# Ledger of designs, part 149: peptides against a protein of PDB entry 4PN1

Target 1, 261 residues: chain A of PDB entry 4PN1
Amino acid sequence: KIEMNFLNKPIVPDTTKVISNFLTHYLITEPVEHVEIEAKLGTLIDLETQNRFEFPVMNETILNPEFNLRTRFESDMTASEHKYLNEFLNQAFRDSQKPGRLPFAYKHTKQVDLFYETEDNSRDKIRVSKNQSDNQVLACVKKRRVADLFLYCPNDAFDIRISISDELPVSMPSGNQQPSLTRLKDRVGYVHQEIKIDLTKTTQNDPVYDTTERHELEVEFGNIADLRDRAQKAKDGMEAPLFRRVQLFMDNVRILRREHS

## One batch from the design tools (peptide; made by RFdiffusion4, then SolubleMPNN)

Design b1_p22_8_s1 (from b1_p22_8, 10 letters changed)
Fold by OpenDDE base, seed 3:
Structure b1_p22_8_s1 (fold): chain B 261 residues (1-261), chain A 22 residues (1-22)
Amino acid sequence: as target 1 above (261 residues)
Amino acid sequence: SELLQRITDPEVLLKLFEKRLA
């Protein structure tokens, strides 16, 4: 007989605790009503060198925002990397359909996003999303970024940004308003155990952006109600359910950030 | 914690990190 450690009890990684506390704050303590929680794969860029950030650590680490590291986060990857990840996830999907496994769900969506200025001239724009095939409205929201947490991953292909956002449903813009920006999105979505993995190709004609096509991968908590329940339990002293869910989320992220073409 | 709340505030982070607009 073997035991997992000298206490024969599970131990929680520090990363899991930090992220769990971060999420709990915006789920329970200062709750965001229409919360979206996602991790994006990308690259931390050193503003001085314009190369990938180098920090004197040897593994995954959450960056402390109190220290100015003079970095920017690029939530983008090459078309080749994006294609590789798509193929990787397709294979994972196929493997999960085998007996004894929990299956992936798959959805392919093509939509157009129309961005409109708000009447109050706030920085946040109204986004109207429509299905490209039939032009039906999928959503009309005002998205506000609430908080970010960055993970530097020196051993992997990508760094990570975890973001808390508020997606507020709002009324459709008036017919007289013209969109300030339009984006075409080609999204393939994979869902496993209510964790959503999206690969998105975004095409836009905007001089603000240096690329015509962007390639993003994001991992999102698909069941916010359950997550909020777990967070509440954590606040009440039972942290294990939240830790397990966060660990599942992060393990999926860790798998993906290691992959490269 | 109060510290975590402060250091993860987007206004603080914007001073430290430039993020890609989505």
Scores: peptide ipSAE 0.006, ipTM 0.337, DockQ to the pose 0.052
Fold by OpenDDE base, seed 4:
Structure b1_p22_8_s1 (fold): chain B 261 residues (1-261), chain A 22 residues (1-22)
Amino acid sequence: as target 1 above (261 residues)
Amino acid sequence: SELLQRITDPEVLLKLFEKRLA
């Protein structure tokens, strides 16, 4: 007979615990009302060298938020990497349709995001999202990033930023306001077990600057109510459901960040 | 380890996050 360990009980990786506690804080302790929780694949850049950040660690490492490491996070990737991930996810989608598997859902959307300055001159802009084809308004929100947790992943193609955001629904800007920024988003979305994976090509047309294109991959918790429930249970002493959900989320992230063209 | 326990302790983590957000 085989046992898991000398206690014969499941053990939770410290990464899972740290992330779970991070999430619990903004779900339960100081709850964000319209919370969005996502992980972005990207690169931690050392501001001094302008190269990928280097630290004397050999595996996935959550950076201590207490310290300013003088880094920036670039959520962009190459077109080649993005294409590879798209093909990879397409294959995963196809495989998941087979009997005995839980299927992916798939959606391709094209939208335009219009950013407006707020009347109170707050730092956060209002984002109006419209369907690119018929100009139908999809959403109007004011997104505030509440907290970030960075994972340095020296063995993988990408580092990770986990972000807590407050996506507050707001009224449409006045008809007299002009957008300060417009972005075209070509998004391919995959959903598996309520974890949403989005591949997004963002084209920004700046009248002053050259058109810039970004390629992003995001992993998002698709069921916040369930996650909040799990976090509450964790606060009440039952941590396993939260740990399982975070583990699922992070395993998906880990799969993706290891893939490269 | 005790060190690992501290860095995964909700209260310790909360303090770190609050410091960052301050």
Scores: peptide ipSAE 0.005, ipTM 0.262, DockQ to the pose 0.141
Fold by OpenDDE base, seed 1:
Structure b1_p22_8_s1 (fold): chain B 261 residues (1-261), chain A 22 residues (1-22)
Amino acid sequence: as target 1 above (261 residues)
Amino acid sequence: SELLQRITDPEVLLKLFEKRLA
């Protein structure tokens, strides 16, 4: 007979606990109504060196938000890295279609995002998303970044930003209003066990960032209602369901951040 | 935890790192 440990009980890693508590706060304690929860692959940049952040740790580490580490996060990667990840996910998709596996779902979307300034000059812009093929409106939202949690991953190609956002549905801008920014998005989406993995190529003329194309990979909780339910149970003393879901999410993130060309 | 809730305060976090919406 094999046991898990000397208590013969599951043990939850600190990373899982910390992230779970972080999510619980914004799901239950101070709930965000239209919450979006995603992890983006990218690079923590040291503002002093302008190189990748270096911290004296040897493994995945959640950075303490109480300390200003003088970093910024680039949610971007090279075209080559992005292509590699796409190929990797395509293979994972194919493998998941085999008997005995849980299959991926796949969707390819090309859309245009139009950003509008708000009438009250708020910092949050209104984003209208349209399908490139027929110009049908897909969404009109005002997105607000609520909180971030950063993971430094010294052994992997990418660091991680977990973000809580409020994506509020809003009315369409007036017909006479012009967009301040237009962004083309080519998005390939994979869904496995309600975890969404999106590869996005973004094309825009951005005078601020001096970039015409960006490559992003994000992992998102695809079932917020279920996650909120799990978080509520955690608040009520039953933490296991939430921990399991967060563990699944993070394992998928860990797989992806280790892959590179 | 209460500790984590404190250190993950949105106002604090948003000041420490770049705000980037995509």
Scores: peptide ipSAE 0.000, ipTM 0.345, DockQ to the pose 0.056
Fold by OpenDDE base, seed 5:
Structure b1_p22_8_s1 (fold): chain B 261 residues (1-261), chain A 22 residues (1-22)
Amino acid sequence: as target 1 above (261 residues)
Amino acid sequence: SELLQRITDPEVLLKLFEKRLA
């Protein structure tokens, strides 16, 4: 018989604990009502050098948000990288359809996002999302970024930003109001065990700036109610369910950030 | 959350993927 350690008990990685605590704060302690929790692949850029941030660490590291590291996060990748990840996920999708596996679900969506300024001139904009095919309104929300947690990943192609957002449903803007920004989104979505993986090509038409195209990959918790329940249990002393769910999420993120062309 | 579908028809699947990658 082989034991896993001298206690013969599972041990939780420190990263899992830190992220779990981060999530618990915004799920339970100071709860965000309409919470969205996602991880985006991208690059931490040093504002001084405009190159990828360099820190004296050799592996995945959660950056302390209390320190101003003078960085920005670029949630973008090249078209080739995006294509590679798409092909990778397509293969993963196919493999998951085999007997004995838990299958991916798949959806291809094209939508247009219209951003409107609020009447009070708040920083948060109202986003109206419409289906490109029939122009039906899919959602009207005011999204507020609540918190970010950054993972510096020196050994991988991408760094990670985990974001907590509040997507508050709001009334449609007045009929005479013009959008300040429009985004066309071409998204392929994959769901496995209620973890959402989205590859999105975004074309942004800004009246002030030239049209920009972005390629993004995001990983999202697909079942917030379950996650909140797990977080509550963690606050009550039973941490294992939350740790397991966060571990699953992070393993998926780790797989993706390591893949590149 | 968006409802995703399980695609079992290979031809449909290929068309969707090709459209996305084109």
Scores: peptide ipSAE 0.019, ipTM 0.279, DockQ to the pose 0.013

Design b1_p22_8_s2 (from b1_p22_8, 10 letters changed)
Fold by OpenDDE base, seed 4:
Structure b1_p22_8_s2 (fold): chain B 261 residues (1-261), chain A 22 residues (1-22)
Amino acid sequence: as target 1 above (261 residues)
Amino acid sequence: DELLKLITDPEVLLKRFEEKLA
């Protein structure tokens, strides 16, 4: 008979624990009311070299936020990488429709995001999202990024930023207010086991500057209520449900960040 | 490149594949 280890019990990777504790803090300890939790694929850039950040580690490593490493995170990727991931996810979707699998759901949307300055001149802008085809308002929110956790992934194509955000629904800006920024988004969202994977092309048209395009992939917890419940249970001493959910989330992230064209 | 410009979904790819086979 084979046992898992000398205790014959599952063991949780330290990465899972660290991330779980990070999430628990903003779900339970200092709860964010309208919390959004997402991981973006991108690159940690060393501000001094302007190259990808290098650190003397050999695997996925959570960076300590207490230290200023003088980095920035670029959530952009190449068009080729983005296309590859799109094809990869499309194939994953198709495969999941087979008998015996849990199916993906997907939605392809084109929207325009209009950003407005707040009346109180706060740093955070109001985002109005509209359907690109019929101009129907989809959402009006003020998004505040509360915290970030960065994962340096030297063996993979991408590094990871896990972000805690407060996405507060707000009233529409006054009719006299003009947007300070307009972005077109072409987005396909894939959902599997309440984990949402969004592949987004963002086009920003600036009348003065050249049009800029970004290619982003993000993974989001699709059921915050469930996650909060799991986090509460973890605070109460039952950590396993939270660990399982975080591990599922991170495994999906790990799959994606390893894929490259 | 036009192919790089557009995000595709599973249905689009299936249609393209079927068109190529026809």
Scores: peptide ipSAE 0.115, ipTM 0.611, DockQ to the pose 0.012
Fold by OpenDDE base, seed 5:
Structure b1_p22_8_s2 (fold): chain B 261 residues (1-261), chain A 22 residues (1-22)
Amino acid sequence: as target 1 above (261 residues)
Amino acid sequence: DELLKLITDPEVLLKRFEEKLA
């Protein structure tokens, strides 16, 4: 018989614990009511060099938010990288349809996001999302970024930003109000075990700047209620369910950030 | 490359591969 360690018990990686605590804070301690939790693939850019941030670590590292590292996060990738990930996920989808596997679901959506200024001139804008095909309103929300957790991943193609956001449903803007910004989104979303993986191409027409296109990949917790329940259990002393869910999430993120053309 | 401009779902990809193999 072989034992996994001298206690013969599973051990939780430190990364899992740190992220779990981060999530628990915004799920339970200071709860965000309409919370969205997502990880975006991108690059930590050193503001001084404008190159990818360099830190004296050799593997995946959660950056301490207490320190101002003078970085920005670019949640973008090249078209070729995005295409590769699209193909990779398509293949993963197909493979998951085989007997004995848990299948992916997918949805391809084209939408337009209209951003409106709030009456109180708050920093947060109202986003109205409409389906491009029939112009039906999909959502009207005021999204507020609550917190970020950055993972520096020197061995991988991408760094990671885990974001906590509050997506408050709000009333539609007044009929006479004009959007301050319009974005077209082409998105293919994959769902596996309630983890959502979205590939999105965003086109933005700026009257001052040339049309910009962004290529994004995000991983999102698809069942917040379950996650909140797990977080509550963790606060009550039963951490294993939360750790398992966070581990699943992070493993999916790790798979994706390692894949590149 | 126009192919880089398109997001494809699994079904579209399968079709493209079939066409390339034909």
Scores: peptide ipSAE 0.116, ipTM 0.617, DockQ to the pose 0.012
Fold by OpenDDE base, seed 1:
Structure b1_p22_8_s2 (fold): chain B 261 residues (1-261), chain A 22 residues (1-22)
Amino acid sequence: as target 1 above (261 residues)
Amino acid sequence: DELLKLITDPEVLLKRFEEKLA
């Protein structure tokens, strides 16, 4: 007979607990009403060296937000890295269609995002997203960043930023208002067990600085209602469902951040 | 260069693979 450990009970890694507590805070304790929770792959940059941040640890480490480490997070990656991840995910999608597996869902969307200043001159802009094919409005939201949690991953190609955002649906800007910024987005989305994985290529035309392109990969909780329910149960003393969901999320993130060309 | 800029669908890769095998 094989046992898990000397208690013969599952043990939860600290990473799972810390992230779970972080999520619970913004789901239950100080709830964000229209919460978006995503992990972006990128690089922690040391502001002093302008190179990748170096921390004296040997594995995945959640950085303590109470300390100002003088870093910035760059969510961009190279076109080559992005292409590799695209191919990797495409293969994973195909493999998941085989008998005995849980299949991926797939969606490819090309959209334009128009950003508008708010009437009250708030820092938060209104984003109107339209489908490029028929110009139909996909969303009109006011998004604010609520909190971030950074993971330094010295053994992987990417570091991770987990972000809590409030994406509030709002009314369309007035017809006479001009957008302050326009971005073209080519997004391919993969969904597996309600975890969303998005590859996004963003093109921004700047009359002064020419056209810039950004390549991003993000992993998002696809079922916030379920996650909130799990978080509530955790607050009520039953943590296992939340831990399992966070573990699944993080395992997917870990797979992706290890992949590189 | 152009290929690096394209986000590809799973179906596109299947076609390319088939073409390589042909």
Scores: peptide ipSAE 0.130, ipTM 0.630, DockQ to the pose 0.012
Fold by OpenDDE base, seed 3:
Structure b1_p22_8_s2 (fold): chain B 261 residues (1-261), chain A 22 residues (1-22)
Amino acid sequence: as target 1 above (261 residues)
Amino acid sequence: DELLKLITDPEVLLKRFEEKLA
């Protein structure tokens, strides 16, 4: 008989604890009402060199937000990388349909996002999302970025930004208002065990600049109510359910950031 | 170049595999 360690009990990685505490803060301590929690794949850029940030660590590490490291995060990848991830996820979807597995679900959506200025001239814009096929309104929201947590991943193709956002439903802009910006989005969303993985291609037409495309991959917690419940239990001294959920989330992120063409 | 621009569904890849095996 073998044991996993000298205590014969599971141990929680420090990364899981740090992220769990971060999430608990914005779920329970200072709760965001309409919270969205996502991880985006991208690159930490050194503002001085304009190259990928180099930090004296050899593995995945959470950057301390209290220190200004003079970096920016670019949530973009090449079309080739994006295509590879699309194919990878398609294969994962197919494999999950086999007997004995928990199946993926997926949805392919094409939408247009219309951005409007707010009456109070706030920095946050109202986003109206419409389905391209029938022009039906999918959502009308004002999204506010609340907090970010960055993971530097020197051994992988991508770094990670975990973001807490407040997505507030708001009323539709008046019919007299013109959108300040329009974006076309082609998105495929994969869901496995209530973790959502979105591949998004965004096309933006700018009258001054050439049409630009952005390729993004994000991983999102699909069941916020359950996550909040787990976070509350953690605050009450039972941390295991939250740790398990965060670990699942991060393992999915780790799989994806290792993939490259 | 066009293939890089399209997001594909899981079913599309299945069809391609079947065609290659035929």
Scores: peptide ipSAE 0.142, ipTM 0.648, DockQ to the pose 0.012

Design b1_p22_8_s3 (from b1_p22_8, 9 letters changed)
Fold by OpenDDE base, seed 2:
Structure b1_p22_8_s3 (fold): chain B 261 residues (1-261), chain A 22 residues (1-22)
Amino acid sequence: as target 1 above (261 residues)
Amino acid sequence: SELLKKITDPKVLEELFKKKLA
């Protein structure tokens, strides 16, 4: 007989604990009402060198937000990388349809995002999302970025930003208001065990500059109510359900950030 | 245990990418 360890109990990695703690704060302690929680693949950039940040560690490390590391996060990737990840996820989707597996769900969405200035000239603009084909309004929200947690991943193709956002539903802008920015989003979404994996191509037409395209991959908690419930239980002393959910989330992130062509 | 309250301000870090934020 083999035991897990000398206590014969599961051990939760610090990464899981820290992230769980981070999430619990914005789910329960200072709750964000319309919370979105996502991890984006990208690159931590050293503001001094404008190259990828270098830290003297050899594995996945959550950066302490109390330290000003003079970094920024770029969530963009190359078209080639994005294509590879799309192919990878397509294969994962196909494999998950096999007997004995839990299947992925798949959705392809094309939308237009219109950004409007707020009356108070807030940095948080109103975003109206419309279906690209029929112009049907899908959402009208004011998205506020609340918090970020960064993971430096020296052994992987990408670093990770976990973000807490508040997507507040708001009224449509007045008919007299013109959008300050328009973006096309081509999103391929995969859902597995209520974790959403989205590949997004964002196209922006600028009247002065050439059309720009951004490629992003994000992993999102698809069941916030469940996550909030788990976080509440954690606050009440039962941490295991939250840890398990966060572990699942992070394992998916880890799989994706390790992949490269 | 004390919950993590200190965070990285996304507004600061994303300042250079305002045009890319959606």
Scores: peptide ipSAE 0.011, ipTM 0.409, DockQ to the pose 0.040; fails the geometry check
Fold by OpenDDE base, seed 4:
Structure b1_p22_8_s3 (fold): chain B 261 residues (1-261), chain A 22 residues (1-22)
Amino acid sequence: as target 1 above (261 residues)
Amino acid sequence: SELLKKITDPKVLEELFKKKLA
């Protein structure tokens, strides 16, 4: 017989605790009502060097938000990296269909996002999302980025930004308004155990700026209600369910950020 | 456990990223 440790109990890593606390804050303590919680793969760029951020650590490290590290996060990757991840996830999907596994669900979507300025000229824009195939409105929201938590991952292809956003449903803009920005999204989505993994090719058309294309990979909590319940239990002193869910989420993120072309 | 309350300001980072794309 073997045991995990001298207490024979699972140990919760600090990463799990920190992220759990971060999530609990915006789920329970100062709750975001229409919360979206996602991790994006990207690169922490040192503004001084314009290279990937370097810090004297040897493993995954949550950056302390109290310190201004003079960084920006680029939630983008090369087309080749994106293609590699797509192939990787396709294989993972196929493997999950085998007996004894929990299967992935798969969905391919194409949508257009139209961004509108608010009447009060607030910084937050209204986003109208439409399905490209039938032009049906999928959502009309005012999305506000509430918080970010950055993970520096020196051993992996990508760094991670975990973001809390508020996607407030709002009324459609008036017909006389023109979008300030349009975004075409080609998304391949994978869902496993209610964790959503999206590969997205985004073409952004700005009336003022040049058209840009981005390749993004996002990992999202697919069941916010369950997550909120777990967070509430954590606040009430039972942390294990939340820790397990965060661990699952982060393990998926860790798998993905290690893959590169 | 004490909950994390302080976060990075996403506004600053997002603006910097946009400037790069411009």
Scores: peptide ipSAE 0.038, ipTM 0.389, DockQ to the pose 0.035
Fold by OpenDDE base, seed 5:
Parts: sequence; structure tokens; C-alpha cells
Structure b1_p22_8_s3 (fold): chain B 261 residues (1-261), chain A 22 residues (1-22)
Amino acid sequence: as target 1 above (261 residues)
Amino acid sequence: SELLKKITDPKVLEELFKKKLA
């Protein structure tokens, strides 16, 4: 018989604790009503060098937002990397269908996002998402970015941005309004244990990235109600359920960021 | 906390949001 440590008790990594506390704040303390919580794979770019940011650490670390690191996050990857991840997830999907495993769910969607300016000239745009095949409205929301955490991952292919957003359902724009931006999305979605993994090819005019097509991978908490419940329990002194859920989320992220062509 | 204030800095968020939409 072996024990896990001299206390024979599970140890919670700091990363799990920090992220859990971060989530708890925006789930419970200052609750975002229509919260979306996602991690995107990408690269932290040093604004001075325009290369990947270099920090004197040798493993995954959450960057302290109190410091101005002069970075930007590029939530993009090459087509080859995206293809590799797609193949990897396809294999994971197949393997999960075997007896004794929890299966992935799979969905392929093509949608168009239409962005509209708000009447009050607010910075947040209204996004209307439609199915490309039948033009059915899938969603109409005003999305506001609430908070970000950045993970620098020097040993992996990608760095991570964890974002909290508020997706407020709103009424459709008036028929006379023209979209300020149109974005085509080809999305392959995988769901495992209520964690959503999306591979998205986005076509748009992108002056920031200087590309018409972007390749993104995002990991999202698929059950916010459950997560909020866990966060409440954590505030009440029982942290284990939240830690377990965050650990699951982060382990999936860790798997993905290590995979590359 | 100062940490939470920083990660929700409107200026930082605005820039990130603009980049996301661009």
C-alpha cells in the first residue's frame, strides 16, 4: 500500500486555488448574471519584441495582473496546429466511445455572427448569431468582457487566457441597422463531462491579426449552474467540489496546450 | 483586492475587447 503523502490527503495546487478564487468572485461575490467562462489557447506576445513573452519561470504560472507586463494575447494558431488538434480530438472522441468510458458529444456548426453598434454608442456591440444553412437566429447578445487571467506556459505550445464574459440577451437590432462586422464561423465542438472544447475557423477582416482567417481553440465550462453551486459551497467553507471541477477543466486545458504538430 | 481591480481594469478590458472584435 502506498500513501499519496505523509498526511495521506489530496493536495490542491495553487493554480487550482487561484483560478477557483477568481471564478468565485465573478460567480458569487460580484456575480455576473449571464456568465461565460472560457479558456483560449494562444500566445502571450511581448509588445516590445513582438515575440512570445519571456518570463523567468520554468512551468505553468498565472501572471499577476498587478504588473504591467506589456503583453498582448494572440488567440490564434496555424492551420496545421488547428488540424492536428482536430485530429487529436477526433481520436479522443473515438476512444471515449469505448466501453467503460464517458463519451464525448460532437457537433459541427457553421454560423455567421453579425455585430451591430448599440444606440447608446456603448463600446459593447450586439452580436446576432445565425445558422449559415437556414439563417435561423441562434442568439442575440451583448457581450461584455469582465475579467481575464493569463497563464504563461513556457513548456507548452500555447499560453492560456481564461476569460469571464457577460453575455446579456438583448432584443434584435432594428431592421434598418447594418452590421458593422460580419464573422463567419466554422465550429467543431466536443463536450466531455460538461466541458466544452471548440475548434473554430473564423473568417473576417482582421486588422489586428492581419489575416482573414483565424484558428482558435477554446475550452468552456458547460454547466455554469453547477459551477456556481460549487462556488457557493466554497464560499461556505466546502472548497473540494469547486477545486475538483476547476482541476478537471485545467487538466483538459493542459492536455490540449501540450499537443502540437 | 488590487489584483481583482487590475484584471477588471476598464482600459485593459477595452483594449482586449477591441482586439477580440477586430
Scores: peptide ipSAE 0.020, ipTM 0.460, DockQ to the pose 0.044
Fold by OpenDDE base, seed 1:
Structure b1_p22_8_s3 (fold): chain B 261 residues (1-261), chain A 22 residues (1-22)
Amino acid sequence: as target 1 above (261 residues)
Amino acid sequence: SELLKKITDPKVLEELFKKKLA
């Protein structure tokens, strides 16, 4: 018989613990009511060099928020990288349909996002999402970014930003209000064990700037209620369920960030 | 106990990104 270690007990990596506590804070301690929790693949850019940030570490590292590293996060990737990831996920989807596996669910959505200014001149805009085919309203929300946690991944194609947002459902803007911004989104979504993986191609027409395309990949917790329950249990001294869910989430993220064209 | 309570300001980072794209 093989044992895990000399205590014969599972060991939880610090990465899992830190992320778990980060989530617990905004799920339980200072709860965000309409919370969205996602990880985006991208690149930490050094503001001084304008190149990918270089830190003297050899593995995945959560950056300490207490230190200003003078970085920005670019949640974009090349079209080729995006295509590669799409093909990779398509294959993963197909493989998951085989007997003995847990299947992916797949959804393809083409939508238009209309952004409106708020009456109070808040920084947060109202986003109305509509289906491109029939103009059906999919959502009307005010999204506020609450917190970010950054992971520097020197051995992988991408760095990671884990973000906590408050996505508040709001009433539709007045009929006389014009959108300040319009975005076309082509999104393919893959769901596996309630972890949602979205590939999004965004097209934005800016009157000042040429039409820009953005390619993003995000991994999201698909069951917030379950996650909140796990976080509450963690606060009550039972951390294992939360750790397991976070570990699953991060393993999926790790798989994706290692893939590149 | 919570290991992490402090966060980075997401608004600052996003604004910087937007400024570069603009």
Scores: peptide ipSAE 0.008, ipTM 0.362, DockQ to the pose 0.036; fails the geometry check

